# Ledger of designs, part 19: peptides against a protein of PDB entry 3B8E

Target 1, 230 residues: chain A of PDB entry 3B8E
Amino acid sequence: PFLIFIIANIPLPLGTVTILCIDLGTDMVPAISLAYEQAESDIMKRQPRNPKTDKLVNEQLISMAYGQIGMIQALGGFFTYFVILAENGFLPIHLLGLRVNWDDRWINDVEDSYGQQWTYEQRKIVEFTCHTPFFVTIVVVQWADLVICKTRRNSVFQQGMKNKILIFGLFEETALAAFLSYCPGMGVALRMYPLKPTWWFCAFPYSLLIFVYDEVRKLIIRRRPGGWVE

## One batch from the design tools (peptide; made by RFdiffusion4, then SolubleMPNN)

Design b1_p9_7_s4 (from b1_p9_7, 6 letters changed)
Fold by OpenDDE base, seed 5:
Structure b1_p9_7_s4 (fold): chain B 230 residues (1-230), chain A 9 residues (1-9)
Amino acid sequence: as target 1 above (230 residues)
Amino acid sequence: AIKEAEELF
């Protein structure tokens, strides 16, 4: 989010406090939950691998997979951001280069894509209204990411949801997201303004995309053992 | 780390 903010000079899509809420609040319990996941059912059926070559290849593949998932997560957040701003009169093309005037508190006549003028306070309300749905979008996408991380080769449907700590993590991050989104005073304290319940559903296509992507990846790995995708 | 970086930036 911050790189695109600098490169495109768009209004800030995600605040530093919101980033900290993701890293410290929503990701900690899920990450710990993965340490307690049961071993895959096929571990004992695998032939011995070459520990030197296969470890390096596996580290590269894991890094690439997480990189690709992270890109889809970021795209989901930015999609939500652009939709919210478009609903408030700011089309994506109009946001390019707008940051300088957007962040200037002395300019109270910034025009949207339809010629409506926005005061500094109105613009900041819209900006901070984007932060919460962006955060929630990341949480919803993280549901899929966390679920797919349970296994390397087996489908989630084959491995099942036996890890109760993982399930607890999903509920915890969702409860925290709801708390940060709707608790009184969060707009002042965290610059996270309340979101309409409909914004929770904006991320679902991206969550589904990640899930389908990883299930297809795992299916390819199962059909082509020893391929470059493991 | 790359995933976290992409979430941050």
Scores: peptide ipSAE 0.011, ipTM 0.520, DockQ to the pose 0.040; fails the geometry check
Fold by OpenDDE base, seed 1:
Structure b1_p9_7_s4 (fold): chain B 230 residues (1-230), chain A 9 residues (1-9)
Amino acid sequence: as target 1 above (230 residues)
Amino acid sequence: AIKEAEELF
């Protein structure tokens, strides 16, 4: 998100506070939940032939898979951001290079894609309105990530959702997202304005995409052990 | 790692 903010000079898609809430709030409990996840039955039965090479290959493959998932998550967040701004009159093309004027509090006549003038206060309300759904998009996408991370080879349907800590993590991050989105004063304190409930569903296609991607990946691994997708 | 990558983007 930050690189695109710099390169494209768009209005800030994700605020520092939302980043901190992701890093400290939504990531910690999920990470702990994964530590308590039961190892996949094949991992427990199969000793690595070469611990150094097999570990390096596994770390590289995990990093590649997570890198791809991370790109999908970022795309989901940006999609939500662009949709909200477009609904408020700012088409994606118009946002390119707009940051300088957008962030200038002395310019109160920034035009949208339809020639409507926006005051600094109005622009900041729209910007901060984007921060919340971006955060929520990340949380909803993380539901899929947490579910898929419990297994490397087996489908989620094969291992099932037996980890109570994982379920608690999903509940906690969702509760945090709801708190930050709907608690009075969050707009002033955290620059996170209230989110319409419909925006929770904006991330669902991306969560489904990640889920399908990982299930397909795992299916390929099961059919072709030792393939490049493993 | 995913989130760190997202934060970079």
Scores: peptide ipSAE 0.010, ipTM 0.480, DockQ to the pose 0.040; fails the geometry check
Fold by OpenDDE base, seed 4:
Structure b1_p9_7_s4 (fold): chain B 230 residues (1-230), chain A 9 residues (1-9)
Amino acid sequence: as target 1 above (230 residues)
Amino acid sequence: AIKEAEELF
């Protein structure tokens, strides 16, 4: 979010508080679950024939997979952001370079794509209206990532404790998303305005996209053992 | 990496 905010000079898609909630709230439990997953998988893996190359390949593959998932998560968040702004009269093309005028408190005549003028307060309401759906989109996409992580393991039986931590993580993420979205005062305290229930569904196509992406990746790995996509 | 990607985007 922050890179595109800098590069495209668009209105801030995700607030610092939401970023902190993602970093500290939603991502920690999954990361811990994955760290335990790797540790348990490493205990079960026969000593790699070449511990240096096989570790490097595995670390690169993990890094690439996480990087790719992170990009899809960001794309999902940005899609939700652009949909919300478009519904409020700001088409994506109009948002490019708009940040300077958007963040200026003295400019109260910022026009949308339809010539409607927006006051600073109205613009900030729309901006903060984007933060909550962006966060919820990330959480819903993380559900798909967590489901994918579960499906990456061949051993259903070893998933027991990790599945509990992962399920608990899913519950915590969902509870946090619901709390931040619907608790009174979050708009004032966290600049996260209440989310219409319809916006929860905007994330589902991206969760499906991640699921399809991982299934395609798994299919490629199964069909081409030793390919670049391992 | 997901955290870094989320921070980056």
Scores: peptide ipSAE 0.011, ipTM 0.498, DockQ to the pose 0.043; fails the geometry check
Fold by OpenDDE base, seed 2:
Structure b1_p9_7_s4 (fold): chain B 230 residues (1-230), chain A 9 residues (1-9)
Amino acid sequence: as target 1 above (230 residues)
Amino acid sequence: AIKEAEELF
């Protein structure tokens, strides 16, 4: 998000405080939950790995999988961002290079894609309206991510939801998202304006995409043991 | 994954 903000010079899609809330608030409990995840049934059936040749964790698999999932998460957030701005008259192409004028408080006649002029205050309202949905989108996508990260090879349907800590993590991040989205004063304190409940659904296609992607990945691993996907 | 995405995007 921040790189695209710099490179494309678009209005800030996700505030610094919101990023911190993601990194510190939503990721910690999930990370702990993964540490206590039950061992895969497939791992328990395998002979002990040779510690000299077999890495306990395939760094390439993890890096690729998490990198790809992370890209999908970011795309989900940006999709929500672009939808909100488009609904307010700013088409994605029009946002390119707009940041300089957008952030200038002395320019009160920034035109949208339809020729409507926007004051600085109006622009900041729509900008801060993007922060909360972006955050919520990440949380909703993380639901899928947490569920799929339970196993390397097994489907969620095979492993089940046995990890109580993971379930707690899902609850905690959702509660945090609701708190940050709807608690009075969050717009001032965190630049997170209240969110209509409908925006929670904007992330669902991406959560589904991640889920399907990982299930397909795991299916390939099961069919081709020892492949590059492992 | 999010941290990596934040670094990428």
Scores: peptide ipSAE 0.009, ipTM 0.497, DockQ to the pose 0.037

Design b1_p9_8_s1 (from b1_p9_8, 6 letters changed)
Fold by OpenDDE base, seed 3:
Structure b1_p9_8_s1 (fold): chain B 230 residues (1-230), chain A 9 residues (1-9)
Amino acid sequence: as target 1 above (230 residues)
Amino acid sequence: LVEELRKLY
């Protein structure tokens, strides 16, 4: 979000405080839960890792986590952001370069895509209204990300959902997201204004996409061992 | 982690 904010000069899609809530709040228990995941059924067929040459975090893992899945997550967040702003009169194309005027407190007549003028205060309300749904969108796509991280090769359907700590992590991150989104005072404290319940569903297509994409990837790996997809 | 997430988002 921050890179696109700088490059495209759009209104800030996700606040720094919300990012901290993701990094320190919602992701911590899920990440720890992966340490308790059962070994894949084929692990004993793999050669032992050479600790001198084989990295625990390899280029493939980085490419998958940060390159592929991270991009889909970002797209999900930005989709939610653009939908919210469009519903408030700001079409995506109109947001490009708008930040300069958007963040200027002395400009109280910033026009939306329909010619309606927005005061600084009104613009900031809309901006902060985007932060919470963007945050929730990340949590929803993280459900899929966490589930796909259970295995490298086996389908989640083969592995199953036996890790109770992971299930607890999914519940915890969702409960924390709901708390941060709806608890009184969060709008003042965290700039996280309450979201309509419908915004929780905006990320579902992307969460499903992440899941399906990884399951297809794993299927290809199982059918074609040593392929470029591995 | 915040810097890495800033790279992702």
Scores: peptide ipSAE 0.012, ipTM 0.482, DockQ to the pose 0.037; fails the geometry check
Fold by OpenDDE base, seed 1:
Structure b1_p9_8_s1 (fold): chain B 230 residues (1-230), chain A 9 residues (1-9)
Amino acid sequence: as target 1 above (230 residues)
Amino acid sequence: LVEELRKLY
């Protein structure tokens, strides 16, 4: 998000406070819950990791987490951001390079894609209106990310949802996201303005995409052991 | 706070 903000000079898609809420709020309990995940049913049929040669975190895991899943998550967030701004009159192409004028409080006549003029205050309202849905989008895609992290090779359907702590984590992060999104005063305190309930659904295709992508990946690994996707 | 932090970058 921040890299695209710099490179494209677009209005800030995700605030620092919302990032902190993800990293320190919604992501902690889910991440801890993975420590309680049941071992895959075939774990005893695999060769033990050599602690001297095999890294816990390898290039494949980094590529999967940051290079693939992380990109899909970012795309989901940006999709929500662009949809909200487009609904408010700012088409994606019009946002390119707009940041300088957008962030200038002395410019009160920034035009949208339809020639409507926006005051600084109005622009900040719509910007902060984007932060909350972006945050919620991340939480929704994190559902899929957490679920796919239950296993490395086996399907989630083979593993099942037996980890009650993980299930609790999913509810906790969702409840926290709802609290941060809808509690009175969050707009002032956290620059998180309330979102329409419909914005929760904007992330669902991406969450499904993450899930399907990983299940297909795992299926390929099961059929072709030692492949580059492992 | 968010606005001020953004100005640093």
Scores: peptide ipSAE 0.000, ipTM 0.365, DockQ to the pose 0.031
Fold by OpenDDE base, seed 4:
Structure b1_p9_8_s1 (fold): chain B 230 residues (1-230), chain A 9 residues (1-9)
Amino acid sequence: as target 1 above (230 residues)
Amino acid sequence: LVEELRKLY
């Protein structure tokens, strides 16, 4: 989000507060929960990792985490962002380069795609209206991300949802997201304006995409051991 | 966390 904010000079998609809430709030318990995940059923049939040659974090893992899943997550967030701004009169093409004028408090006549003028205050309301749904979008795609992280090779359906701490993590992050989204005063305190319940569904296609993508990947790995997809 | 974040604003 921040890279695109800089490169494309678009209005800020995700605030620093929301980023902190992701990094320290919604992601911590889920991440810790993975330490309690049951070993895959075939783990004892695999040769032990060579600690001298096989890195715990390798290029494949980085590529999977950041290059594939992370990109899908980012796309989900940006999709929500662009939809919200479009509903408020700012089409995606109009957002390119708009940041400079958007963030200028002295410009009170920024035009949207339809020629409507927006005051600085109105623009900031719209911006902060984007932050909460973007945050919620990240949480929703993180459901899929967490679930797919349960296993490296086996399908989630083979592994099952036996990790109670992981289940708790999913509820915790969702509850936290709801709290931050709907608690009175969050708009003032955290610049997280409440979102319509419908915005929770905006990320669902992307969450499903992540899940399906990983399940297909794992299926390919199971069918073709040692393939490039591993 | 939320309380600490509130102090930032």
Scores: peptide ipSAE 0.013, ipTM 0.439, DockQ to the pose 0.096
Fold by OpenDDE base, seed 2:
Structure b1_p9_8_s1 (fold): chain B 230 residues (1-230), chain A 9 residues (1-9)
Amino acid sequence: as target 1 above (230 residues)
Amino acid sequence: LVEELRKLY
């Protein structure tokens, strides 16, 4: 979000405080829970890792985790952002370059795509209204991300959901997201305005996409060991 | 993590 904010000069899609809530709040328990995941059923049938040539975390794993999955997560967040702004009169094309005038408190006549003028306060309300749904969208796609991270090769259906700490993490991050979204005073404290419950569903297609993508990847790995997708 | 997130978003 930050790079697109700078390059496209769009209104801020995700606040700094909201990013910290993701990194330190919602992701902490889920990430720790992966340390308690059971080994894959075939792990002891594999050749031992060569410490000199084989890295525990290779470039391919980094590219998959941070590149491919991260891009799908970002797309989900931006989708929600653009939908909210479009519903408030700001079409995606109109947002390009708008940040300069958007963030200027002395300009109170910024026009939307329909010629309606917006005061600085009104613009900041709609901006902060985007932050919470973007955050919630990330949490919803993280459900899929966490679940796919349980295994490298086996399907989640083969592995099962036996890690109670991971299950707890999924509930914890969801409960925290709900707390941050709906607790009184969060708008003032965190600039996270409450969202309509319907906005939680905007991320579901992307969460499903992540899950299906990874399951297909794992299926290919099982059928073609040593392939480029491993 | 914050820096990596800035790369993704």
Scores: peptide ipSAE 0.007, ipTM 0.445, DockQ to the pose 0.035; fails the geometry check

Design b1_p9_8_s2 (from b1_p9_8, 7 letters changed)
Fold by OpenDDE base, seed 1:
Structure b1_p9_8_s2 (fold): chain B 230 residues (1-230), chain A 9 residues (1-9)
Amino acid sequence: as target 1 above (230 residues)
Amino acid sequence: LIEELAKLY
Protein backbone atom coordinates (compact mmCIF):
# COMPACT_ATOMS: atom_id res chain seq x y z
CA PRO B 1 0.00 0.00 0.00
CA PHE B 2 2.68 2.52 0.91
CA LEU B 3 4.64 1.89 -2.29
CA ILE B 4 1.55 2.53 -4.39
CA PHE B 5 0.85 5.62 -2.30
CA ILE B 6 4.32 6.95 -3.17
CA ILE B 7 4.48 5.81 -6.81
CA ALA B 8 0.94 6.71 -7.85
CA ASN B 9 0.62 9.71 -5.49
CA ILE B 10 -2.84 8.60 -4.38
CA PRO B 11 -4.56 9.54 -1.11
CA LEU B 12 -3.25 7.43 1.79
CA PRO B 13 -5.02 4.05 1.55
CA LEU B 14 -4.05 2.73 4.99
CA GLY B 15 -2.97 4.79 7.96
CA THR B 16 -0.05 4.06 10.25
CA VAL B 17 -2.41 3.59 13.19
CA THR B 18 -4.40 0.95 11.34
CA ILE B 19 -1.17 -0.86 10.45
CA LEU B 20 -0.19 -0.87 14.12
CA CYS B 21 -3.63 -2.23 15.01
CA ILE B 22 -3.02 -5.11 12.59
CA ASP B 23 0.55 -5.87 13.68
CA LEU B 24 0.01 -5.45 17.42
CA GLY B 25 -3.70 -6.16 17.70
CA THR B 26 -5.38 -8.54 15.31
CA ASP B 27 -2.42 -10.71 14.25
CA MET B 28 -0.82 -11.62 17.57
CA VAL B 29 -3.32 -14.12 18.96
CA PRO B 30 -3.84 -15.84 15.59
CA ALA B 31 -0.07 -16.18 15.11
CA ILE B 32 0.40 -17.63 18.60
CA SER B 33 -2.46 -20.05 17.98
CA LEU B 34 -0.45 -21.78 15.24
CA ALA B 35 1.94 -23.07 17.90
CA TYR B 36 -0.93 -25.24 19.16
CA GLU B 37 -1.77 -26.74 15.77
CA GLN B 38 -1.68 -30.52 15.50
CA ALA B 39 0.97 -32.10 13.35
CA GLU B 40 -0.06 -33.09 9.85
CA SER B 41 -1.10 -36.74 9.54
CA ASP B 42 1.77 -37.49 7.15
CA ILE B 43 4.53 -35.86 9.23
CA MET B 44 6.02 -39.24 10.20
CA LYS B 45 6.28 -40.12 6.49
CA ARG B 46 8.49 -37.09 5.79
CA GLN B 47 12.23 -36.93 6.17
CA PRO B 48 13.41 -34.75 9.03
CA ARG B 49 14.63 -31.29 8.12
CA ASN B 50 18.38 -30.90 8.16
CA PRO B 51 18.89 -28.02 10.64
CA LYS B 52 22.25 -27.14 9.08
CA THR B 53 21.15 -26.85 5.45
CA ASP B 54 17.38 -26.39 5.46
CA LYS B 55 16.18 -22.97 6.57
CA LEU B 56 12.88 -22.71 8.40
CA VAL B 57 12.01 -19.82 6.12
CA ASN B 58 13.08 -20.72 2.60
CA GLU B 59 12.72 -18.87 -0.69
CA GLN B 60 9.64 -20.90 -1.55
CA LEU B 61 7.91 -19.89 1.67
CA ILE B 62 8.89 -16.24 1.17
CA SER B 63 7.63 -16.37 -2.42
CA MET B 64 4.36 -17.91 -1.28
CA ALA B 65 3.82 -15.59 1.68
CA TYR B 66 5.00 -12.26 0.25
CA GLY B 67 4.87 -12.76 -3.48
CA GLN B 68 1.55 -14.58 -3.77
CA ILE B 69 -0.68 -14.41 -0.69
CA GLY B 70 0.52 -10.96 0.35
CA MET B 71 -0.17 -9.61 -3.13
CA ILE B 72 -3.70 -11.05 -3.12
CA GLN B 73 -4.28 -9.45 0.29
CA ALA B 74 -2.94 -6.11 -0.93
CA LEU B 75 -5.20 -6.31 -3.98
CA GLY B 76 -8.15 -6.97 -1.67
CA GLY B 77 -7.32 -3.91 0.42
CA PHE B 78 -6.87 -1.69 -2.62
CA PHE B 79 -10.07 -2.99 -4.15
CA THR B 80 -11.97 -1.90 -1.04
CA TYR B 81 -10.16 1.46 -1.09
CA PHE B 82 -10.98 2.15 -4.74
CA VAL B 83 -14.61 1.08 -4.32
CA ILE B 84 -15.10 3.44 -1.36
CA LEU B 85 -13.48 6.36 -3.14
CA ALA B 86 -15.46 5.67 -6.31
CA GLU B 87 -18.69 5.63 -4.30
CA ASN B 88 -17.67 9.03 -2.96
CA GLY B 89 -17.06 10.44 -6.45
CA PHE B 90 -13.35 9.71 -6.89
CA LEU B 91 -12.71 7.27 -9.74
CA PRO B 92 -9.39 5.36 -9.64
CA ILE B 93 -7.87 7.26 -12.57
CA HIS B 94 -8.69 10.58 -10.90
CA LEU B 95 -6.77 9.53 -7.77
CA LEU B 96 -3.47 9.32 -9.67
CA GLY B 97 -1.35 12.31 -8.68
CA LEU B 98 -4.12 13.71 -6.46
CA ARG B 99 -2.19 13.29 -3.17
CA VAL B 100 -0.41 16.65 -3.34
CA ASN B 101 -3.65 18.59 -3.56
CA TRP B 102 -5.49 16.10 -1.35
CA ASP B 103 -3.11 16.60 1.56
CA ASP B 104 -2.93 20.40 1.17
CA ARG B 105 -5.07 21.93 3.91
CA TRP B 106 -5.23 25.26 2.08
CA ILE B 107 -6.87 23.78 -1.02
CA ASN B 108 -10.58 23.48 -0.32
CA ASP B 109 -11.83 23.07 -3.89
CA VAL B 110 -10.38 19.71 -4.95
CA GLU B 111 -12.72 18.36 -7.59
CA ASP B 112 -13.89 14.78 -7.79
CA SER B 113 -14.59 12.89 -11.01
CA TYR B 114 -18.02 14.53 -11.20
CA GLY B 115 -16.91 18.13 -10.64
CA GLN B 116 -17.88 18.28 -6.97
CA GLN B 117 -15.57 20.36 -4.84
CA TRP B 118 -14.25 18.85 -1.64
CA THR B 119 -12.93 20.79 1.33
CA TYR B 120 -9.86 19.55 3.17
CA GLU B 121 -12.04 18.37 6.05
CA GLN B 122 -14.37 16.45 3.76
CA ARG B 123 -11.41 14.82 1.99
CA LYS B 124 -9.89 13.71 5.29
CA ILE B 125 -13.20 12.23 6.41
CA VAL B 126 -13.31 10.19 3.20
CA GLU B 127 -9.65 9.19 3.57
CA PHE B 128 -10.15 8.01 7.15
CA THR B 129 -13.36 6.32 6.05
CA CYS B 130 -11.15 4.26 3.73
CA HIS B 131 -8.68 3.29 6.47
CA THR B 132 -11.19 1.32 8.55
CA PRO B 133 -12.56 -0.80 5.67
CA PHE B 134 -9.01 -1.42 4.47
CA PHE B 135 -8.14 -2.63 7.97
CA VAL B 136 -11.25 -4.83 8.09
CA THR B 137 -10.41 -6.18 4.65
CA ILE B 138 -7.01 -7.22 5.98
CA VAL B 139 -8.65 -9.00 8.93
CA VAL B 140 -11.03 -10.87 6.61
CA VAL B 141 -8.22 -12.02 4.30
CA GLN B 142 -6.21 -12.98 7.40
CA TRP B 143 -8.93 -15.50 8.25
CA ALA B 144 -8.00 -17.35 5.10
CA ASP B 145 -4.28 -16.82 5.69
CA LEU B 146 -4.46 -18.24 9.21
CA VAL B 147 -6.50 -21.24 8.07
CA ILE B 148 -4.13 -22.06 5.20
CA CYS B 149 -1.16 -21.80 7.58
CA LYS B 150 -2.50 -24.80 9.54
CA THR B 151 -0.86 -27.14 7.04
CA ARG B 152 2.00 -27.13 4.57
CA ARG B 153 0.93 -30.04 2.40
CA ASN B 154 -2.34 -31.53 3.60
CA SER B 155 -5.68 -29.94 2.86
CA VAL B 156 -7.38 -28.07 5.68
CA PHE B 157 -10.22 -30.53 5.17
CA GLN B 158 -7.81 -33.35 6.00
CA GLN B 159 -6.39 -31.50 9.01
CA GLY B 160 -9.73 -30.26 10.32
CA MET B 161 -10.48 -27.33 12.62
CA LYS B 162 -9.62 -28.94 15.95
CA ASN B 163 -7.34 -26.16 17.22
CA LYS B 164 -9.62 -24.32 19.65
CA ILE B 165 -7.02 -21.60 20.21
CA LEU B 166 -6.96 -20.85 16.49
CA ILE B 167 -10.76 -20.67 16.43
CA PHE B 168 -10.60 -18.34 19.42
CA GLY B 169 -8.01 -16.24 17.56
CA LEU B 170 -10.36 -15.85 14.59
CA PHE B 171 -13.13 -14.64 16.88
CA GLU B 172 -10.77 -12.39 18.84
CA GLU B 173 -9.34 -10.64 15.78
CA THR B 174 -12.86 -10.17 14.39
CA ALA B 175 -14.17 -8.83 17.69
CA LEU B 176 -11.19 -6.48 17.97
CA ALA B 177 -11.73 -5.29 14.41
CA ALA B 178 -15.39 -4.62 15.20
CA PHE B 179 -14.44 -2.82 18.41
CA LEU B 180 -11.89 -0.59 16.67
CA SER B 181 -14.33 0.09 13.83
CA TYR B 182 -17.47 0.89 15.83
CA CYS B 183 -16.47 2.02 19.31
CA PRO B 184 -17.41 5.67 19.89
CA GLY B 185 -14.44 8.01 19.75
CA MET B 186 -12.29 5.80 17.50
CA GLY B 187 -12.61 8.35 14.71
CA VAL B 188 -10.90 10.93 16.91
CA ALA B 189 -8.51 8.62 18.72
CA LEU B 190 -7.39 6.36 15.86
CA ARG B 191 -8.72 8.16 12.76
CA MET B 192 -10.87 5.09 12.18
CA TYR B 193 -14.36 6.11 11.20
CA PRO B 194 -17.20 3.58 11.40
CA LEU B 195 -17.76 1.48 8.30
CA LYS B 196 -20.99 0.26 6.81
CA PRO B 197 -21.56 -3.43 7.54
CA THR B 198 -21.49 -4.11 3.78
CA TRP B 199 -17.75 -3.30 3.70
CA TRP B 200 -17.02 -6.47 5.66
CA PHE B 201 -18.13 -8.46 2.63
CA CYS B 202 -15.84 -6.68 0.13
CA ALA B 203 -12.92 -8.85 1.22
CA PHE B 204 -14.80 -12.17 1.12
CA PRO B 205 -14.01 -12.93 -2.55
CA TYR B 206 -10.32 -12.33 -1.86
CA SER B 207 -10.39 -14.42 1.30
CA LEU B 208 -12.02 -17.24 -0.67
CA LEU B 209 -9.47 -16.75 -3.47
CA ILE B 210 -6.59 -17.10 -0.98
CA PHE B 211 -8.12 -20.25 0.46
CA VAL B 212 -8.82 -21.84 -2.92
CA TYR B 213 -5.41 -20.83 -4.25
CA ASP B 214 -3.62 -22.47 -1.34
CA GLU B 215 -5.77 -25.60 -1.43
CA VAL B 216 -5.02 -25.96 -5.15
CA ARG B 217 -1.32 -25.38 -4.44
CA LYS B 218 -1.34 -28.06 -1.75
CA LEU B 219 -3.23 -30.42 -4.05
CA ILE B 220 -0.59 -29.92 -6.75
CA ILE B 221 2.20 -30.55 -4.21
CA ARG B 222 0.51 -33.77 -3.07
CA ARG B 223 0.05 -35.02 -6.63
CA ARG B 224 3.36 -33.78 -8.03
CA PRO B 225 6.01 -33.86 -5.31
CA GLY B 226 9.14 -31.83 -6.05
CA GLY B 227 7.41 -29.33 -8.32
CA TRP B 228 8.26 -25.62 -8.47
CA VAL B 229 5.08 -24.91 -6.46
CA GLU B 230 6.42 -26.70 -3.36
CA LEU A 1 3.07 -10.54 9.61
CA ILE A 2 5.00 -11.26 6.46
CA GLU A 3 1.91 -10.73 4.39
CA GLU A 4 1.11 -7.56 6.26
CA LEU A 5 4.62 -6.28 5.67
CA ALA A 6 4.14 -7.07 2.01
CA LYS A 7 0.95 -5.05 2.17
CA LEU A 8 2.87 -2.11 3.62
CA TYR A 9 4.91 -2.03 0.57
Scores: peptide ipSAE 0.007, ipTM 0.502, DockQ to the pose 0.039; fails the geometry check
Fold by OpenDDE base, seed 5:
Structure b1_p9_8_s2 (fold): chain B 230 residues (1-230), chain A 9 residues (1-9)
Amino acid sequence: as target 1 above (230 residues)
Amino acid sequence: LIEELAKLY
């Protein structure tokens, strides 16, 4: 979000506080839960890694985490952001370059795509109204991300959902997201304004896409061992 | 954190 905020000069899609809530709040228990995942059934059929040549974090892992899954997650967040702003009169094309006037407290007549004028206060309410749904979108796509991280090669359906700590993590991050979104005073304390319950569903297609994408990837790996997809 | 930072990008 921040690079696009800088490059496109759009209103801030995700606030610093919401980022901290993701990094320190919603991701922590899920990440720890992966340490308790059972080994894949075929792990002992694989050759040991060469400690001198085979990195624990390799280019393939980075490509999967940041280049593929991370990009789908970002796309989901930005989709939610653009939908909210469009519903409030700001079409995506109109947002390009708008940041300069958007963040200027002395300009109280910023026009939307329909010629409606917005005060600084009204604009900031809309901006912060985007932050919470973006945050929730990240949590929803993280459900899929966490589940796909259970295995490298086997399907999640082969592995199963036996890790109780991971299941707890999914509920914990969801409960925390709901708490941060709807608890009275969060708008003042964290600038996280409450979102309509319908916004939770905005990320579901992207969460499903992540899951399907990884299952297809794993299927290809199982059918073609030693391919570039592994 | 880095994935989320990458989302910030």
Scores: peptide ipSAE 0.010, ipTM 0.542, DockQ to the pose 0.039; fails the geometry check
Fold by OpenDDE base, seed 2:
Structure b1_p9_8_s2 (fold): chain B 230 residues (1-230), chain A 9 residues (1-9)
Amino acid sequence: as target 1 above (230 residues)
Amino acid sequence: LIEELAKLY
């Protein structure tokens, strides 16, 4: 989000406060819960890692976690962002380079894609209206991300949902997301304006995509041990 | 870290 904000000069898609709420709020309990996950059924059948040659975090793991899954998460967030701005008269193409005029408090006649003029205050309301749905979108895609992180090779259906702390984490992050989105005063305190309940569903296709992608990857690994996808 | 990288992107 931040690189695209700089490179494309678009209105800020995700606020710094919402970023902190993700990193320090919604993700903490889920991340801790993974420490309590049951070992995969075949772990003791594998040879121990060679500490001298095998990195704990290898290029394949970095590519999978950050390069593939992280990109799908970012796409989900940006999809929600573009939908909200389009519903308010700003089509995606019109947002390119708009940041300079968007953030200028002295320009009160910024035109949308339909020729409607927007004051600085109106533009900032729309910008902050994007932050909460982007945040919620990240939480929804993180459901899938957390579930796929339960295992490296086995299917989630083989592993099962036995980790009660992980289940608690999923409920906690969802409850926290709802609290931050709908509690009175959050718009003033955190610049998190309330969102329509329908915007929670914008991320569901991406959450499903993450889950299906990883399950297919794991299936390939199980069928072709030592393959390039491992 | 995924979120930090997603924020970078």
Scores: peptide ipSAE 0.007, ipTM 0.493, DockQ to the pose 0.038; fails the geometry check
Fold by OpenDDE base, seed 3:
Structure b1_p9_8_s2 (fold): chain B 230 residues (1-230), chain A 9 residues (1-9)
Amino acid sequence: as target 1 above (230 residues)
Amino acid sequence: LIEELAKLY
C-alpha cells in the first residue's frame, strides 16, 4: 500500500496504525497455529532437508508468499480502496497524482470526478473510511492464506480442518478485526472509522481466488512431481 | 511480519 501511495501519489490506502494492527494483532495467533498443524500424509516420503544447503525460507516460498499470494492480497485491498473512493466520487484515474492536493490542509476545494468540491476534513474522513475496509479486506484474504498454508502439497480437503488452534485463530482474528473496526473511539485512536457490513464481502472473491489458485497449484504438484510449479 | 511489511510497502 505505501509503495503505491508514493509511486502513484494516491490518497493513503492503509494507515500505519492499521498495519500494526495486522502485524501484531490479527496475524499472531494464526501464525502460531500453523506450528500445531498435522504433518502431511506424505511427509515421510520426502527426503530430509540438508541443513547446510537447504534453506527453511527458499526462493519458492518467497515467490509463493510474496510474489503470488501477497500480490493477490494487495489487489484485494486496493480493489476495496478504489471501490470506496469511487462510491464517494473519486474514480481510480482521478486519484493518480491527487495526493499532493489531497494532503494539503489549505486546499478546501479539491474536486472529485463529478466536479464536487471536498474540504480537507471531508477528504480525511473519506481516507480514514478507506483504512478500516482495507484492513478488513486483508483479514478476509488472510483466512484463505492461513488455510492454504496448512499444507505444501496435499489439498486442504485431504488434510482436513483438524487443527483446533488454527480454527480458533480464524475466529480470533475475525473477532479482533470486528472489535478494532466497530469499538467506540477507534476512529480517534486508530483512525479506523466504522465500516458498513457490506464491505466485509468485498474481499470474498479474492479470498476464494487465493484458495482456488493454491488448490490448483497443489493439484498440479501432485500430478506432476518435480515440475516448475513445485 | 515481513510479508505484512511487504504488503505495507
Scores: peptide ipSAE 0.008, ipTM 0.549, DockQ to the pose 0.041; fails the geometry check

